# Designs tried in a protein design run: peptides against a protein of PDB entry 7UQJ. Part 335

Target 1, 160 residues: chain A of PDB entry 7UQJ
Amino acid sequence: PELYQNFNITPPRGVLFHGPPGTGKTLMARALAASCSSDERKITFFMRKGADILSKWVGEAERQLRLLFEEAKKHQPSIIFFDEIDGLAPVRSSKQEQIHASIVSTLLALMDGMDNRGQVIVIGATNRPDAVDPALRRPGRFDREFYFPLPDVKARFKIL

## One batch from the design tools (peptide; made by RFdiffusion4, then SolubleMPNN)

Design b2_p28_7_s4 (from b2_p28_7, 15 letters changed)
Fold by OpenDDE base, seed 5:
Structure b2_p28_7_s4 (fold): chain B 160 residues (1-160), chain C 160 residues (1-160), chain D 160 residues (1-160), chain A 28 residues (1-28)
Amino acid sequence: as target 1 above (160 residues)
Amino acid sequence: as target 1 above (160 residues)
Amino acid sequence: as target 1 above (160 residues)
Amino acid sequence: SNIFLASKRSGLDEPATEEDAVLERKLE
């Protein structure tokens, strides 16, 4: 009996956009949000910057993440875009401040807690995918990765 | 005699990309750089972040700007992209440190000193065009402005 | 008398997005459409795939193009996005079927017939700008071109 | 992918419409 491993293609709860700075990860996320919205189906787009979350939400970042996911769920279909997610969820290290570890753990739990039936998509953008906690890059989290390479600069704009 | 105001459409030496965060200004600039190069015509793309110029080049920012423009000129056709140019060239105020005023003045002089025959295009991106020195927004400088609005989620994409 | 050729800067009726497959031309067109819509100003976005127009609208492609432009005009401000426009409007050749020549001629006429006062923008995307009829790339048509270079392919898109 | 929306604007012609301007602004 060929064990057809049901590759439970768990629909990605998260997509990681990675690539050099200014490769349009943020624009793409916005464009996706906009393109997924129809007249019949408004997608709510939530945008947060990873570094801003850490700096602005000192001591409440976990709560603010929870609220963000709750609001996204309330307004589903929704897209949550984390710009510079490497700032929000840096690689787990022994030198990682407990605060960062807690935030990452909260984000992991929130992504794991999203029902696959939920119409909430999470997009993370980073210039450094290797700086993103590998736990976030596992199936059911940011399991899809999209590299945004530098434009190969080959287009001679005649600014006519 | 109808004064045909020869709108001397001075080809913009600079283009200002403005709009809310994550509207793809940086992507567009990169995309522009990429589309400007052909196999026959390589454009050299120089990218700098305004705030990084101020922070990293303390006491040498003017020199580094000069070097950037010289390098761009040497490698023309070239694009110089300033991400977050409002950080590099904030509105001139009486409260502005002399250093910032000097940097702005240097950038003005560099843009004014670009021969229109030069194949060097300067793109500035900002989330706050009103925070960019109005002198930079004059003809022969960042005289073309490009608004990058947020995808308003109400884009009724009737994908007909 | 220096014949200042009044470069009749005919505002572009069309923008050509070109670049290798998967460079995000389609996404950008969507992002643009979305970003051009405000709460106050809804843009109607029409999307068609060039090859699909030819294949699905055999014998009615001209009529469907006319209807598309009429609908866009009716719902202006509007964006018409042709994905893979090289499929719709291939280079005119002696080997080109009369049908394709008729479709191209219809598209030319529709673009020429757009009043510059009309708030209808046409975006064409192609992987092969040289496969697009040069007549479409003239002023007042797809007179603006945008190259979308390949991601420098070291994006190991692990589509996880 | 970097949506390198590299606008080969053959002409930075004045946008026909404010939307063209906005589109131009997005395409530049």
Scores: peptide ipSAE 0.000, ipTM 0.340, DockQ to the pose 0.036; fails the geometry check

Design b2_p28_8_s1 (from b2_p28_8, 12 letters changed)
Fold by OpenDDE base, seed 1:
Structure b2_p28_8_s1 (fold): chain B 160 residues (1-160), chain C 160 residues (1-160), chain D 160 residues (1-160), chain A 28 residues (1-28)
Amino acid sequence: as target 1 above (160 residues)
Amino acid sequence: as target 1 above (160 residues)
Amino acid sequence: as target 1 above (160 residues)
Amino acid sequence: MIEEIAETLAHLGVTKEELEEALKKVLE
């Protein structure tokens, strides 16, 4: 409660990192995970890769997502980072991707079920924001988007 | 001989890096490879991804593992890094993972066949140590385990 | 024209980054994209992972490659980076990899069809240069190869 | 972008400076 009160900011439920591959989306997520762990305040960081959820958990991907969100809630404050989320949440209209409709619906339900006061942030990283189901990009889900441009040398030197 | 002699450490045959994804297991493996390479003594680093071995080498994965270990032995001192080794060495009891029994047995045999005096270290990285076949976690295989917690900023600063 | 004129270098159509995994091939490709982007001249960077092209676009991989190259041409100067290109362009003689013959032939044709005056550079990164179809390593394709050794601590500090 | 991300995630106690420093270290 107090942390959100101090910042007067409605905590985003989900943040979408998108941009050309190699722009540092995964690095940023790792840096966030590192910065969130202080001596005083340990943020628990969960990372999953979209394609790995689908491939490793055939028929159990929904259950694994539920378990992940429950674990994140139990260990709050926490960050759930989905790398290559376009592998997890393909556009529903894609014939080849219909196999994932249940997983996407589960992720939607899990994000919708997150308490806005909860100290659980979901970060999705993708190189293809347009391949992510638009339903995930609605308010209360991945409602904040950050474009990671190719760092101009100057921009990278500023980040370095 | 000299590197292990200087450290008075029985060279582990295998080291398991485990912890939340993005904690820097792959970075650490690379940093270790870099730090162990001196101007006088270059360490050869081999990296494979567990799922890639299974998917790219259907029916030849065993041969590819043998070739990898032979190449590592030829180019010693060397490190073999298996990223996402839980994709390569699933638990035998998993019905879905029975397809990999031969690959796991091959990896077991290769690790058992490593001369303890050989300057070949195997590093396995996983986010799911419990998904790795327990036989790989026995003495003479991945007998050293390092937990990579989410680096607290301070802990990562100590590793860096 | 001017960039190549200033460097007196015949623009390679393709550059193959090869070396042990984690040596910074992907980082270098990103750094190159960054360094080549100035305030005056933004380079568009496209990145694809070899295995992702095959898995995500079953039956459409050829079309996706064509679209990628057309988009790169439209947004020139541009870099197309194929991470793990050994997943996209397996050796033709591999019986298991015959499924990819059409994709490899498409990539060959696309690289051959690139105008030498076009400001589109293709970078392929692999850990297994010998697993890449030798036809891709011919002049006018991936005709420049850069070995990424495990950075000795000193070498990595020089690249950083 | 780092600032905007840090601001967006400020409620988690992430500072811009910590994020910048962590990025530097991950890039090293």
Scores: peptide ipSAE 0.037, ipTM 0.238, DockQ to the pose 0.252; fails the geometry check
Fold by OpenDDE base, seed 3:
Structure b2_p28_8_s1 (fold): chain B 160 residues (1-160), chain C 160 residues (1-160), chain D 160 residues (1-160), chain A 28 residues (1-28)
Amino acid sequence: as target 1 above (160 residues)
Amino acid sequence: as target 1 above (160 residues)
Amino acid sequence: as target 1 above (160 residues)
Amino acid sequence: MIEEIAETLAHLGVTKEELEEALKKVLE
């Protein structure tokens, strides 16, 4: 809060971690979750997997997303991490259009509905940013992107 | 490639990592992907989970498998890692026969269709090799199997 | 076993690991599985994810749970780890009542059916113990609960 | 990357040092 307030910068609502599998996206998200829990500041970390939201809640995924965002808001400051977000929010032009379009539309609305002052950050992880609906990658949603390259053996030592 | 060419051995198309959960199958697959990626040779690593392919793509799983293999072929050299492959390719004799049989048949055809010179390796990981369709465990498919024993505390330090 | 036999304490049938995501529940379950496996005593570790059981086996989840418990019994001593058990056994009062109620009822019956002398421990992991059916949290089921606080940086070194 | 992520999350009170230490611990 203070750093963004002091510099008059809008804090990012969403961060997309993208890169090949095993590049440390989920590890980084877990490290963030660990770092967020200091004695002074308990950040609540919510982890969900895109495919699990689709499969668990066939016909209720939208409601579960809403509940997740409300829970995250209630427990501010918080991080919502979506692992394999391409499983939750595939490009709308894919043949499974209707079910995915509804879930994506709900996620878009939830991200848009987050207050700019809200201490809720959404982190999405994917191996294929191009498989994520471009609407999610717009400003006010996943507007920050971090590429996790395949660590060369040397760069794995740097991500480690 | 070179090691197999030098010894006139057909490179395995598929490698099955099997053993109890937490034995390092996924870690080893990721470590292999990292070790094989030098500055000169970027190996593309594709990770999928068997259950996620079934659940995400009810009725489209076959197409997604085809696309995955085409993508892996396009980005050679590459590794396709299926975590929990028993979720994707259960034994055909299980009561969910038709949906699983179609996906398994597609995976079999894709593995059979890989050129012997293709620099695509498929790694399957499972806790239960006996739950994987025996057709996948035949020569030209997952014809190499590595057992991951529960590392003794000492062996976990060696896989880490 | 020996420790519980020596102290005349009924070994817990089920242990619930609960706490925020990334707090090490899955890591601890894997570490326990590794630590309990000595050269003299091979503990078989079974890992399942609650959502995957629901999604893989729509209409067969009960049977798969039975098979899992029989397999664990056959390979004693064993640990069954359910990651995200709230995905398998949501509170019965949730709107998806019927499908989840059947799976939960099966899991309850399987946990109740475990002999007190059985060397099978069930570990459930969840971020939300309140989302787990209270019937699972009763004596003779998940009757031990371990809270995984967000490790402060210092406490994560203690869980590792 | 760690620094950029820490900067992005600085408003949540995540420091680079805490994140580096947490990563080190997750990797250990």
Scores: peptide ipSAE 0.038, ipTM 0.233, DockQ to the pose 0.353; fails the geometry check
Fold by OpenDDE base, seed 4:
Structure b2_p28_8_s1 (fold): chain B 160 residues (1-160), chain C 160 residues (1-160), chain D 160 residues (1-160), chain A 28 residues (1-28)
Amino acid sequence: as target 1 above (160 residues)
Amino acid sequence: as target 1 above (160 residues)
Amino acid sequence: as target 1 above (160 residues)
Amino acid sequence: MIEEIAETLAHLGVTKEELEEALKKVLE
């Protein structure tokens, strides 16, 4: 907060981690969750999988998303990590439209409803950024994107 | 088992890993499951997420917990790892009481029903030990707690 | 594909990663998915957990498996990673026969139905290869097996 | 990338060092 306030920069609401599988997106998100909890500033980290939101909460996915964001807001500062977010918010392809539409719309509304001063960041991880609904990849939602390249075996040692 | 038998130490039934997210609780639980598995003694590792037990098994969570513990007992030596156990056994807050109460009570009963000579260890991981039902954090249940601090980069190398 | 075509080797349809928990099976599956994704050939990586297929899709697990394989085929080249595949396709033990039978039979049919020229690889990870239905461990299904030994702490640094 | 992520999350109090450390532990 303080750094962004000092520079009059709006903190990102959402960060998209994208890149090939096993590039450490989920690991990085977990690492961020770890880093966020200093002794004085415990950041609450929420992890969900996109496919889990769709499948576990048939008919309640929207409610579960709302509850997740409420919980995150209640426990500020917080990070909500959606692993495999392309599983939750696929590009509107005609055949999957109905079930995904309400969930995606709910996620959009929840991200839009986040106060910019709020200490809630949403991180989405995907192997397929182009499979994520473009509405999520706009400013005020997943407004920052980080590409996780394939580490060559030697390059993995540099990221570690 | 052998080490605890030799020292006349009752093996912990439950170990609570707590600390900031990404401190490697899940990784450590997996590593422990791995380390405890010698070529001769294959440890069966069961992983569940607390939130998954609540959400996947609506009305059957208790049955699934029972089946999990039965499976773990059948495949001794075994580790049951509950990631995000605070999602399964939250502190009894008034608003979430009913659904969580039966699941928590079932988990308590299952942990209490474990014979101390059994080669089943339950590991719970949480970012919020204070959000875990205190009944689980008692002797005979999650009776050991390990704090996973944020490693300083150098300090991580010491835990590995 | 190219390497297998050059050697006239039928690419494995399924690869079973087995070994103690935390040996990096899931990490390796992800890393392989990453490695197979060149800049020009993006491999689509699908991750599922065996226990999730059973529990999330009560009565629809078969449909979800079919949809998964269809999606993987549509997005070739692709990897389908089943983490904890022993949770999906347990050895036919008498007490768990009915619910698992249809799911296992569906998975068998889906793996058998994969065209050998298809760029869909299925990776199963398990801590208990002997708990996987032997029908899955046959040629034309999970026809390659990789053992993930416990890395000594130093050996993990070599895999990274 | 770790630096950029840390900078992005600096407002949450995440440092590059903490993130690098957290990454190492999760990989380890």
Scores: peptide ipSAE 0.041, ipTM 0.239, DockQ to the pose 0.341; fails the geometry check

Design b2_p28_8_s1 (from b2_p28_8, 12 letters changed)
Fold by OpenDDE base, seed 5:
Structure b2_p28_8_s1 (fold): chain B 160 residues (1-160), chain C 160 residues (1-160), chain D 160 residues (1-160), chain A 28 residues (1-28)
Amino acid sequence: as target 1 above (160 residues)
Amino acid sequence: as target 1 above (160 residues)
Amino acid sequence: as target 1 above (160 residues)
Amino acid sequence: MIEEIAETLAHLGVTKEELEEALKKVLE
């Protein structure tokens, strides 16, 4: 936090992990959570599946998202990890309009409503980045994306 | 460790770093080791070269591997880094059968014998992932692979 | 530090972050700086823009670089982050010879003059890695490069 | 990536955990 303040860098509010299944997106997010919890600094890690938010909280998904972000803010520093976020925030198709659009709009609003100084990071993981609403992938939301490739692709990737 | 337990994620037993020479594989493994050791939690880092295990411990390579894994387990949390692991675990060619096969089988058994809760991570680094026995690259062993490309490849890589 | 000493690893002096604009290079560098500062060990983060070194310190850019490296060394452990380093270290074209060549040569000398035991890391960020003098991208300088892709590139990158 | 960054920073004594914490702190 202090470093971003001193240098006037807006920390990313959100990070999108994307790549094929089994490429370690969820694991990276969990590694991030684990690394955040030293004895001195417990980062609170919240994990939700995108599909679970839609299916387990039928009719309350927006409220559950709000509560999740409030809890994350209350317990900051925090990571909110949305696994399978393409299940939560599908590209708006005309046919599944209302519910998905409302949840996506809520998530957008929650990400936009996070103070740039807020010690809450949202990590979304997806196997289908193209299925994630482009609005979520804009600056101030999931403005960083990390691709998790299959092991076999000889494509030269530099990992930081 | 705790995060993996809480979320029922099987931590990888092994991570394969692969890419051209000089791409930072060895350095990553050491950085991982350094970064995992806070003042409160000393990670014990064991480094071995694959070729050294074969050449320096002629006739005792399997025993040395066993001892290494036992030591790593005793001093957990631990990282075992095998640099140039393609030298240790070459793809089984019919011509170099017995010794290489025995060492590879020992490494397989040691990786398989690690409790999923063991705070021992094995990192293998290679310039030739295709020269590493595919059996080592299976789930529960080196089930994660990270490609370290040459700097000049304009391939778009996302870094978290 | 201790890990590198124990294993006789030369830590990289410099890391090049490269990729399209808005891919999070600057943010990563700052994340690194923030992460490296625990309560016990404050890492001093120095940020400079490559273009600022050339433009704000006209005729004193070399001196300012020297001072920056001396300050970083004095306040070690330190990170020197050069944002837009392609502005500082353009590929030597015959037409812009003297000033750019002198600054680049100074940066080369400063990076080469860092003791391998110095707790000073130089991070360069660029949108144009091909515009960075290849001499800076050699071992002992920016010997590691990390590519920050655009979100949309389906190129499979493994992040650990 | 965190690891490679941590590697890059490891000589600063930046642990992966510290880097991960820092990434967390940065992401925080």
Scores: peptide ipSAE 0.025, ipTM 0.182, DockQ to the pose 0.294; fails the geometry check

